# Designs tried in a protein design run: peptides against a protein of PDB entry 1MQS. Part 49

Target 1, 223 residues: chain A of PDB entry 1MQS
Amino acid sequence: ILKMLFLNKDLNNNDNITTITDDIFNQQEIIWKVLILDIKSTATISSVLRVNDLLKAGITVHSLIKQDRSPLPDVPAIYFVSPTKENIDIIVNDLKSDKYSEFYINFTSSLPRNLLEDLAQQVSITGKSDKIKQVYDQYLDFIVTEPELFSLEISNAYLTLNDPKTTEEEITGLCANIADGLFNTVLTINSIPIIRAAKGGPAEIIAEKLGTKLRDFVINTNS

## One batch from the design tools (peptide; made by RFdiffusion4, then SolubleMPNN)

Design b2_p14_5_s3 (from b2_p14_5, 4 letters changed)
Fold by OpenDDE base, seed 5:
Structure b2_p14_5_s3 (fold): chain B 223 residues (1-223), chain A 14 residues (1-14)
Amino acid sequence: as target 1 above (223 residues)
Amino acid sequence: PEILVIDPGNNLKL
């Protein structure tokens, strides 16, 4: 949470919240920003942070996403909200209206593929994708730029991988297909990326398979 | 360097 409030900069996690905020406050120029919450995230923030902690983190104003909010076009905004169609539509509307200078979006849980695609599509239409600096969920962190954001468009991958009725063979097969798709994409862009994936799930399996494919390719092309 | 983020639902390049 504190990392989010400091625009996901690296913080020394060994210190108490108060110590971290005090150190940052004293050592660095505070970036003043707006925090946009929903009901669920408000409860989460309130359980961990005090109002004074928010102020020390540079939060000048905090408001609910569904509330009428004054435009602050010169102030960056942090969203910490549930990954819903409604919230995405509101964020996009805020983007269209130039409500804030920059958008740092943090979803409180995993962002489904369909919602990510919807967000990307709507943002692309606005022509203001450069204002979206970060998009995070509990598993992912990424910078949303039009030419750099893509999906394999594999239908129902998330649902299939999370359905308890899905067999291990089906999961393995799907992971292989995803890895193949990613491999082809990487080759198309003629650049080898740094791969990031959550550990302990299908994402790690995919990352491992992709890594192997890329390494094998590099070895074979250099021999 | 570019970063590829792997998610079961959201396979993204950044």
Scores: peptide ipSAE 0.059, ipTM 0.646, DockQ to the pose 0.072
Fold by OpenDDE base, seed 3:
Structure b2_p14_5_s3 (fold): chain B 223 residues (1-223), chain A 14 residues (1-14)
Amino acid sequence: as target 1 above (223 residues)
Amino acid sequence: PEILVIDPGNNLKL
């Protein structure tokens, strides 16, 4: 939960919540943000965190997703809500209305594939996919850097990669497209990441292609 | 360094 409140950055989990929040408050610039909850997640947050902990985490205000909320177009928002069609529709409506500057979405449980596709489609129609910075659940860790990766490539990739009728050529082509998208993302990072992927599947193919692209880029930039 | 975990069937993590 604390990790979520700090935009899913790595934290030292060996210390108690108070020590962690105090250290961060004193050592780092606090990003002020809005926390959007539902009834279930409110109970979860209240059981673990105190009001002072939220404040030290940079939560300026918190609200229920279903209540009427005032627009804060210059403030980033963290959503911590159940993965439901209703909540997705509300998030998309908030996006359409420019209610917040950035959207960090954390689902309280697994997001079904059909709902992920629905979210991606609706976001793509708005033309504001760049405001979606993160989408997380217990199984999905996803950083949205390009709209195409989120709305088109991921959903289609999953279906195509899991279709037994898909040819090796189609798989290779799709993996190349994914690697291109990831490469563009990596270029926005001022460091070369360590790439990890499961062996024997599409992930390995993507990792290899991405690795090649990065190596080529390093060679070209050092020349 | 940052770690990019690739799993197109499940997740992508930076």
Scores: peptide ipSAE 0.062, ipTM 0.623, DockQ to the pose 0.081; fails the geometry check
Fold by OpenDDE base, seed 2:
Structure b2_p14_5_s3 (fold): chain B 223 residues (1-223), chain A 14 residues (1-14)
Amino acid sequence: as target 1 above (223 residues)
Amino acid sequence: PEILVIDPGNNLKL
């Protein structure tokens, strides 16, 4: 949550919330932001943070996503909301109306593929995709709002990777298969991408394996 | 360069 409030910059997680906010306040100029919440995320924020913590994080105003909000075209906005069609439509409408200067979108839970595609498509139509700076959910460090989304269509991959009963060996094997699929996909676009993945989980394993494959390929093609 | 985001749901976003 604190990372989100600081636009997902790397924070030293070993310190107390108060120490982190104080250190940031003393070291860097505070970027004032608007925080957009829904009912569920309001409860989450209230359980973890104090009002003073929000102020120290540079949150000047917080509002509910379904409420009428005044335009602040020179102020960046952080959305922390449920991954629903309704919320996506509201965010896109806010984008169309130039309600804020920049949009940092954080979903409270996993963003389904269909909703990600919908978001990407709607944003693309607006011609204002440059204002969408970040898209996050609980599993991803960063989601790019490009309409070009590929699926490997591996059956039950998400469920298997998130099932606590799955063994490390099974996870490693599945991650290798996913990395192979991604490698093949990357080769079709004839470009070496910068890889982004959440740390500490299967996505990192996949990213490492994919990175190795790509590096090996580049070395072999340049020889 | 393109940014590849790896989703735990086997999604690739360029």
Scores: peptide ipSAE 0.051, ipTM 0.619, DockQ to the pose 0.066; fails the geometry check
Fold by OpenDDE base, seed 1:
Structure b2_p14_5_s3 (fold): chain B 223 residues (1-223), chain A 14 residues (1-14)
Amino acid sequence: as target 1 above (223 residues)
Amino acid sequence: PEILVIDPGNNLKL
């Protein structure tokens, strides 16, 4: 939860919430944000964080996703909500209306593929996919840090892929996971890119898997 | 079309 509130930056998890928030507040420039919750996530947040903790994390305003919210076009927003069609529609409407400057979306549980595709399709239509900086759930974990740069934030991917002790099966499995993440990212950007990857390594495996997924998706959506 | 460069050791660029 704290990681989410700090835009999924790496935090030292060995400290208690108060120590972490105090250290960040004192050592780093605080980014002021809006936190958007639903009824379920409100209970979750309330069980872990105090109001003062939210403030120290840079949360200026917290609101329910279904309540009427004033536009804050210069303020980034963190969504922490259930993966439902209703919530997705609201997020997309907020995106369309430029309600916030940036969107950091965290689903409280796994987002089903059909809902992910729906989100991607709707975002694509808006032409404002660049405002979505993060999407997280049990299966999705990617960050768009710059207009043309993003990371899946898969820990130890480089080490695993370059370790000579790693088995072919392990490499294949990891490449599949990376390809899934990239596929989800591409869907949110509303374009099918030309994929470039170095030959003879894991990058090629990822590229091939991603290409297959994209082709299958295009065929299935046009049918 | 945009170009996605896959570099599993670093960052991914579109």
Scores: peptide ipSAE 0.060, ipTM 0.645, DockQ to the pose 0.099

Design b2_p14_5_s4 (from b2_p14_5, 4 letters changed)
Fold by OpenDDE base, seed 2:
Structure b2_p14_5_s4 (fold): chain B 223 residues (1-223), chain A 14 residues (1-14)
Amino acid sequence: as target 1 above (223 residues)
Amino acid sequence: MEILVINPGNNLKL
């Protein structure tokens, strides 16, 4: 998150910033910028940062993407939002209207190829692609509830996985969503774990899906 | 080396 708030610039040589200290903020030139969030990303940010931390990172204003936002044509904007068609359309509309000087687009999870192509096409039509400075997948689709505890915020996951009336398709779909969330978490921690799961149930399905994603990621990163 | 234990219904501790 802090790296994103500093426009994905390398925060000094220590990749393992586990503690938010005032020293992190003092080492960076403060660029004043706006932060645009959705409901989900607001929960993510609020779980780990306070308003004062945002201010120290140069965030003067934070707003919901769906809110009516005043134009600040001389101010750069950080978008940190879910990878949805609706959010893309709003970002492109903001680009068309010159709402901000620069656009740093960060998605909470991986942007599907079809949505990336849609974003690229719409941006191309505007003729303002030069204003888009960054597009990143942040893999931050979870909230931190405690220093060593996170939540994927998947409602009724336990009930769905344990209800005998739940279909195999529903279970498989939910397991995929959980695996995606775990994948994002693993990438954020930047440590590939050994996966252990009980055999013969949803745990195994999740483990297999997650394992596949991690293997694919490692192969693609080493190529 | 971290171990991720997947237990449906339990909070994942990393």
Scores: peptide ipSAE 0.127, ipTM 0.712, DockQ to the pose 0.093
Fold by OpenDDE base, seed 5:
Structure b2_p14_5_s4 (fold): chain B 223 residues (1-223), chain A 14 residues (1-14)
Amino acid sequence: as target 1 above (223 residues)
Amino acid sequence: MEILVINPGNNLKL
C-alpha cells in the first residue's frame, strides 16, 4: 500500500516494510495527490492506514470513485479500485474530462485481459494516453483485521458451500474466488507457503486452484 | 509460512 501511495517508486533499501514508521515518510519526496477508492478498496486501506498516514504519504484528498468529485486538473490522482468495467469507464471518463493532471491506476487484483484491452482501447480513443502514468495490479483484495488475521470479505461463503441447493458450478466458482483472494494475500506477503487441505471437499478445490496459481506465478517470474 | 484450510467458508489459518 505505501509503495502505491508513493507512486510505486522503490522505497529506499527496504522492500520489506512490515511496520509503518515515521522514517518511511521522511525519506520520500512528498508529492501531493488525490486518492480515488471504491467501497472495497476503502475497507482495505482503512484496515491498515489512518487518515494521518495518508496525509504523510501526500494524500490531500481521498474520495469514492462513484461520488461526485471536483476537478483538480493540476493534481495527480492515484486510483486504487476493483478491476471492473464500471470503474474503468469512470476512469476513462475522468481522463476525457481532464479531471486530474496524471493518472496512476492501481487495481486491487489482476485485471482480466478483456478489461485491459477495453481500457487500452478507450484510452487510445481519448488521445490522452500520455496522462496514464502507471497501470498496476496490486493484489490487495483483502482486509487486515489483526496483524496475523485477514478477511477476504466473501459474504455467505459458509452458507453457499453447505447449502444442498448450491450447484457444483456455484461451489467451484466460490472456491475460485477464495483461491484468488488467498493468491493475492500470498503475493503481498511475498512468501510461498506450504498448502494443506482436507481431501474430498471445497478445501481441496481451493488448495488445488491456489497451488496452480502459485506454480504458474513462480514459473512466469523465473522465466 | 503454512496455509491450512480449516473451513473455506469461515476459518483459514496462515
Scores: peptide ipSAE 0.144, ipTM 0.719, DockQ to the pose 0.082
Fold by OpenDDE base, seed 3:
Structure b2_p14_5_s4 (fold): chain B 223 residues (1-223), chain A 14 residues (1-14)
Amino acid sequence: as target 1 above (223 residues)
Amino acid sequence: MEILVINPGNNLKL
């Protein structure tokens, strides 16, 4: 999150920032900017950072993407939002209206190819592609509830996995979503764990899906 | 080396 707030610049040679210290902020050039969030990303940011931390990172104003926001044509904007068509359309509309000087777009999870193509196409039509400075997948689709506890915020996951009326397709789909969330968490921690799961249930399905994703990631990163 | 234990019936502990 802090890297994102500093426009995805390398903060320190040590990826192991476990504690927010004043030293992190003092070493960075502060660029004043606005932060645009959705409901989900607001919860993510609020779980880790305080308003004072945002100010120290140069965030002067933060707003919801769906709110009526005043134009600040001389101020750069950081978007940190879910990868949805609705959010893409709003970002493009903000670009069309010259709402901000520069656009730093960050998605909470991986942007699907079709939406990336849609974004690229819409931006090309505006003729303002030069204002988009960054597009990143942040893999931050989880909430930190305690220092050693996180939530994927998947509603009724326990009930769905344990209800005998739930279809195999629904279980498999939910297990895939959980595996995606865990994958994002692992990437954020930047440490590949040994996965253990009980056999013969949803835990095994999740473990297999996650294991496959991690193997694919390692192969693609080492190539 | 971290161990991720997946237990949907119980809290996931990293």
Scores: peptide ipSAE 0.109, ipTM 0.705, DockQ to the pose 0.091
Fold by OpenDDE base, seed 1:
Structure b2_p14_5_s4 (fold): chain B 223 residues (1-223), chain A 14 residues (1-14)
Amino acid sequence: as target 1 above (223 residues)
Amino acid sequence: MEILVINPGNNLKL
């Protein structure tokens, strides 16, 4: 998150910033920016950062993407939002209206290829592609509730997985969503775990899906 | 080396 707030620049300190210290903020040139969030990303940010931390990172204002936002044409914007068509359309509209000086786009999870192509096409049509400085997948689609506890914020997951009336398709779909969330979490921690799961149930399905994603990621990163 | 135990219904502890 902090790296994102500093425009994904390499923070000169050791890759393992485990503690938010005042030193992190003092070493960076403070560029004042706006932070644009959706409901989900707001919860993610709020789980680990305080308003004062945002200020120290140069965030002047944070707003919801769907909120009516005043134009600040001389101020760069960081978007940290879910990878949805709706959010893309809003970002492009903000670009068209010159709402901000620069656009740093961060998605909470991987942007599907079709949506990336849509974003690229829409941006190209605007003729303002030079204002888009960054597009990143942040893999931050979870909430930290306690220092050693996170939530994927998947409603009724337990009920769905344990209800005999739930279809195999619904279970498989939910397992995929859980695996995606776990994948994002693992990437954020930057440590590939050994996966253990009970055999013959949803746990195994999740483990297999997650394992596949992690293997694919490692192969693609080392290539 | 971290171990991820997947147990549907329990809080995932990493």
Scores: peptide ipSAE 0.134, ipTM 0.720, DockQ to the pose 0.091

Design b2_p14_6_s1 (from b2_p14_6, 7 letters changed)
Fold by OpenDDE base, seed 5:
Structure b2_p14_6_s1 (fold): chain B 223 residues (1-223), chain A 14 residues (1-14)
Amino acid sequence: as target 1 above (223 residues)
Amino acid sequence: EDWIELGEPLLTFN
């Protein structure tokens, strides 16, 4: 998250937010930026950072992507939002309107190819692609509740997975979504876990899906 | 509760 807030520049290898922000503040000139969030990413940020932390990171103002926002054409903007068609359209509209000087786009999870192509196409049409400085998948699709506990904030997941009326397709789909969230979490913590799950249920399905994703990632990263 | 563990451990990110 902090790396994103500093425009994905290399930061000191420290886990302490205060130390990182203080070091950067003392060593580098602060670039003031606008942070654009959605409801989901707001929850993510709020679970990890305080308003003062954002300020120390150079975030002078933060707003919701779906809310009306005043143009700040001389200020760079960091988007940290879900990879949805709606958000892409809003970003492109902001680009068209010259709402900000530079656009640093960070999606909370992996951007599907079709949406990436859509973004690229729309940006190309605007003729303002030079203002798009970064596009990243941050894989921060989770809420930190305590040091050793997090939530994917998937509504009614337990009920859905345990309701006899739920179809196998629905279960499989939900398990895939959960596995994606867990995968994002693993990437964020930069540590590969040993996966344990209960046998004979959705947990096993999730574990297998997650395991596959992690194995594929490790293979691809080491290649 | 009966648990399963995936076969081969994955390496930590480097």
Scores: peptide ipSAE 0.052, ipTM 0.514, DockQ to the pose 0.362
Fold by OpenDDE base, seed 2:
Structure b2_p14_6_s1 (fold): chain B 223 residues (1-223), chain A 14 residues (1-14)
Amino acid sequence: as target 1 above (223 residues)
Amino acid sequence: EDWIELGEPLLTFN
């Protein structure tokens, strides 16, 4: 979520929201943005972030996508909404009307290919595709549950991944196995997680593999 | 430590 609020830029911090927002706020110029939500995403945001967090992320105003919204043609907009035809149509209409300066579109869950194609087609027709800066699937269709600890029971995984003598093939294979294990865990929990991983190492590789698997699964399940 | 939060980019318009 925080990454989304910062226009999906890489973040360099730990899991502490306050620390992340403070560090980012101090290190870069604040970009004021409009946040457009729907009912579902509002619940998600409210469960994770405080009002102050939104402010620190540069959210000047937030509103529901179905509400009448005043044009702010000089302000970039972040859409964080459900992947529905209705929401896509509204976004396109907002684009047509030059309601905002830039459009950063984030869907709360996987966007089916047919809807992605629809979005692309409609945007193309407007001639204003340059204003759409990002379109993202977010893995935020999850249920908040009590913390659980689990293990994949893979012996010496850390050592193997960090041993300079380990071959690329071995690393790739192990990462795939770990991702598979995590994927299965996700399926067991029956909720889509937010995936966070350390950047620049095996954890990132694993995260990417897991993300791909989750996306494919969701798309295939919803098709 | 730098970290990533995954959201897969679907489209980029230039």
Scores: peptide ipSAE 0.054, ipTM 0.449, DockQ to the pose 0.119; fails the geometry check
Fold by OpenDDE base, seed 4:
Structure b2_p14_6_s1 (fold): chain B 223 residues (1-223), chain A 14 residues (1-14)
Amino acid sequence: as target 1 above (223 residues)
Amino acid sequence: EDWIELGEPLLTFN
């Protein structure tokens, strides 16, 4: 997250927030930025950073992507939002309106190819592609509650999966979401896990989905 | 504190 806030500059991951921010502050002038979030990413940021940390990282203001925001045409913006068509459209609209000087786009999870193409196409049409400095999918579709614990922030997941009234479609959908979150988590920690799950239930479904995603990723990465 | 490592950029329009 800090790396993102510093425009994806390489940071020493062994240092704490204070050390990193102090080092950067001492080494170079802080670039003031706007941070654009959605509801999900707000939770993610809040779980890891405090307002003071954001300030130290050069975030002068943070806002929700869906809210009306005042233009700051001389200030670069960091978007950290879900990879949705709606968010892409808003970003492009912000680009069209010259709302910010530069756009650093970070999606909270994997950006589907179709949406990436849509973003690229829309940006190209605006003629302002030079303002788009970065596009990342950060695989941060989870909440870091503490160093050794995280949450996918899926409400009532356990209850839903174990409620006999829940439909198969609902279970499948939820399992897919969980698998996506876990996949992103795995990529974040940069370690391929051994997956173990109980048979005959949602855990197996999730494990299978996750396994497939991981296998596909490994294949694609090694190709 | 354990920090999240960010991935490579998907696109750079510059």
Scores: peptide ipSAE 0.028, ipTM 0.385, DockQ to the pose 0.038
Fold by OpenDDE base, seed 1:
Structure b2_p14_6_s1 (fold): chain B 223 residues (1-223), chain A 14 residues (1-14)
Amino acid sequence: as target 1 above (223 residues)
Amino acid sequence: EDWIELGEPLLTFN
């Protein structure tokens, strides 16, 4: 997250957020920027950073992407939002409106190819592609609550998975979403976990999906 | 605190 807030530049390998922000703040001129979030990414950031940390990282203001935001044409913007068509359209509209000077786009999870192509196409049509400085898809689709505990913040997941009225398609879809979130978490931790799940239920489905994703990832990264 | 890994850039427009 800190790397993102500093425009994805390499930072000193220090585990202390305060030390990192203080060192950077003292060593270089602070670049003030706007941080645009959605509901999910707000929760993600708030679980890791404090308001003071954002300030030290040069975030002068933060807002929700769906809120009416005042133009700041001389200020660069960092987007950290879910990879959705709606968010892409809003970003493109902000670009068309010259709402900010530069655009650093970070998606909270993997951006599908079709959406990437859509973004690229829309940006090219605007003629303002020079303002789009970065596009990342991050792996931050989780909330840190306490040490050794995290949440995907999926509303009523347990109820949905255990309701007899829930369709197989709904279960499969939700399990896939959960597996994706867990996968992103694993990548963030940078360690392959031992997976323990209850047998004979949705947890097993999720575990299998996650296992497959991890295996595929390991194979692809080692090639 | 543990580091959060960020992805590589997908697109860069110049």
Scores: peptide ipSAE 0.025, ipTM 0.392, DockQ to the pose 0.035

Design b2_p14_6_s2 (from b2_p14_6, 7 letters changed)
Fold by OpenDDE base, seed 5:
Structure b2_p14_6_s2 (fold): chain B 223 residues (1-223), chain A 14 residues (1-14)
Amino acid sequence: as target 1 above (223 residues)
Amino acid sequence: EEWIELGEPLLTFK
């Protein structure tokens, strides 16, 4: 997250948030930026960072992507939003309107290829691709609640998974989404977990899906 | 909550 807030520059990850922000704030020129969030990323950021941390990172203003935002054509913007068609369209519209000087786009989770292509195409059409400085898809599809505990903040997940009226298709779909979130969490933590799950239910489905994703990831990264 | 690792850049329009 801090790396993102500093325009994905390399930071010393061995230091804590306070040390990093203090060092940068004191030793480097602060680039003031706007941070554009969505509801999900707002929760994510708020669970990890404080307002003072944002300020020290040079974030002057943060707003929701769906809110009406005043143009700040001389200010660079950091987008940290969900990888959705809607958000892409909004970003492109902001680009078209010259709402900010530079665009640093960070998606909260993996951006599907089709959406990446859509973004690229739309940006290309605007003729303002030079303002798009970087596009990242991050893996922050979780909320830190407390040490060693996190939530994917999937609404009504427990109820859905345990309701006997829920179809297998719905269960498998939800389990896939949960597995994706967990996978993103693993990548964020940068540690491959030992998966433990209760057998005979959704937890097993999730575990298997996650396991597959992790195995594939390890194989792909080692190849 | 020390740090979050970011992914690799997908696109750079520079």
Scores: peptide ipSAE 0.034, ipTM 0.475, DockQ to the pose 0.036
Fold by OpenDDE base, seed 2:
Structure b2_p14_6_s2 (fold): chain B 223 residues (1-223), chain A 14 residues (1-14)
Amino acid sequence: as target 1 above (223 residues)
Amino acid sequence: EEWIELGEPLLTFK
């Protein structure tokens, strides 16, 4: 969520939300943005973030997507809404009307391919595709359940991944195996997680592989 | 330690 509020830029994220927002606020220029929500995403945001967090993230105002919203043609907008045809149509209409300067679209869950294609097609027709800066889907439709800790029981994984003598092929293979294990675990738990990993190391590689695998799975199951 | 929260872009328009 925080990443979304900062236009999906890479963030140094190692602590709680407050610490992260404080660090970012102190180090970066605040870009004021409009946050567009729906009922579901409002509940999600409220459960994770405080009002002060939104402010520190540069959210000047937030509104429901179905509410009448005044044009702010010089202000970028973040959409965080359910992946529905209705919401897509509203976003496209907002684009047509030049309601905002830029559009950062984040769906609360996996966007089906058909809807993605619909969005792309409609945006293309408007001739204003340049204003659509990002389209993301999130893995926020999850249930936090036990166990909180598990192991894949892979011997010497850490050593292998951090040994300078390990070949790229070996690393890639091991990362793939780990990602597969995690994927299977996710399916077993029957919960799609938000994936967080350390940047710049094997964990990032694994996370990306896992993310792709989860995305593909969700898309395929929703088709 | 720097952490990432994953979200892959589905589309980027230029």
Scores: peptide ipSAE 0.045, ipTM 0.474, DockQ to the pose 0.120
Fold by OpenDDE base, seed 1:
Structure b2_p14_6_s2 (fold): chain B 223 residues (1-223), chain A 14 residues (1-14)
Amino acid sequence: as target 1 above (223 residues)
Amino acid sequence: EEWIELGEPLLTFK
């Protein structure tokens, strides 16, 4: 996250947030930026950073992507939002309207190829591709609440998975989403976990999906 | 406190 806030520059990963922000703030002229978030990413940021951290990172203002935002044509913007068609369209519209000077786009999770192509195509049509400096997808589909506990912040997941009216298709879909979130968490932690799940229910389905994803990842990264 | 590292860029524009 700090890397994103400093326009994806290389940072010393051995330092804590306070040390990094203090050092950069004291050594370099601060580049003031706008941070554009959605509801999910707002929670994510809040779980990791304090308000003072944002300020020291040069975030002068933060707003929701769906909010009406005043143009700041001389200020660079960092987007940290979900990889959706809606968000892409909003970003492109912001680009067309010259809402900001530069665009640093960070998606909260993996960006599908079709959406990447859509973004690229729309940007090309605008003729303002020079304003888009970076596009990242991240693996931040979780909220840290305490050192040994995190949440994917999926509303009513337990109820949905245990409701007898829920279809198998719905269960499968939700389990896939949960597995994706857990997978991203694993990548963030940079450690392959031992998976423990209750048998005979959705937890087992999720565990199997996660296991498959992890196996595939290990194979692909080591090949 | 620990922080999260970002991934590699997917696209860069001139």
Scores: peptide ipSAE 0.031, ipTM 0.455, DockQ to the pose 0.034
Fold by OpenDDE base, seed 4:
Structure b2_p14_6_s2 (fold): chain B 223 residues (1-223), chain A 14 residues (1-14)
Amino acid sequence: as target 1 above (223 residues)
Amino acid sequence: EEWIELGEPLLTFK
């Protein structure tokens, strides 16, 4: 979520939201943005972030997508909304009306191919595609509750992944197994998770594999 | 540790 709020830039080496926001605030000039939500994503954001966190992330105003919103043509907007035809149409209308300076679109879950094509086509017709800076689908179709810890109970996973004698093939294989385990776990929970992992190591590999699996599953299930 | 949060770009308009 924080990455999204910072226009999908990489996060600093910290798991503390406050520290991350402070570090970014100190290192970079804050870019003030508008956050557009729907009912579902509002619940998601509220479960993870406080108002102060949003402010530190440069969110000056947040509104519901279905609300009549005042134009802020000099302010970039972050959309974090469900992947629906209705929301797409609203976004396109906002684009047509030059409601914001830039559009960063983040869908709360996987965007079906037909809707992606619809969005692309409508944006193309407007002639204002340059204002659409990015379109992401995310795995945030859930309410974040208190953190829970579980284990896949894979023997010597840490040792294997950190042993310099371990081959790349072994690492890849293990990562695949872990991703499969996580995928199965997600299916049992019946909720699409946000995936966060350490960059530059096996965790990133696992995260990417899991993300791909989840994306494929959602597409296939909603087709 | 540097963390990543996944969200693959579907479209980038330039």
Scores: peptide ipSAE 0.056, ipTM 0.444, DockQ to the pose 0.129; fails the geometry check

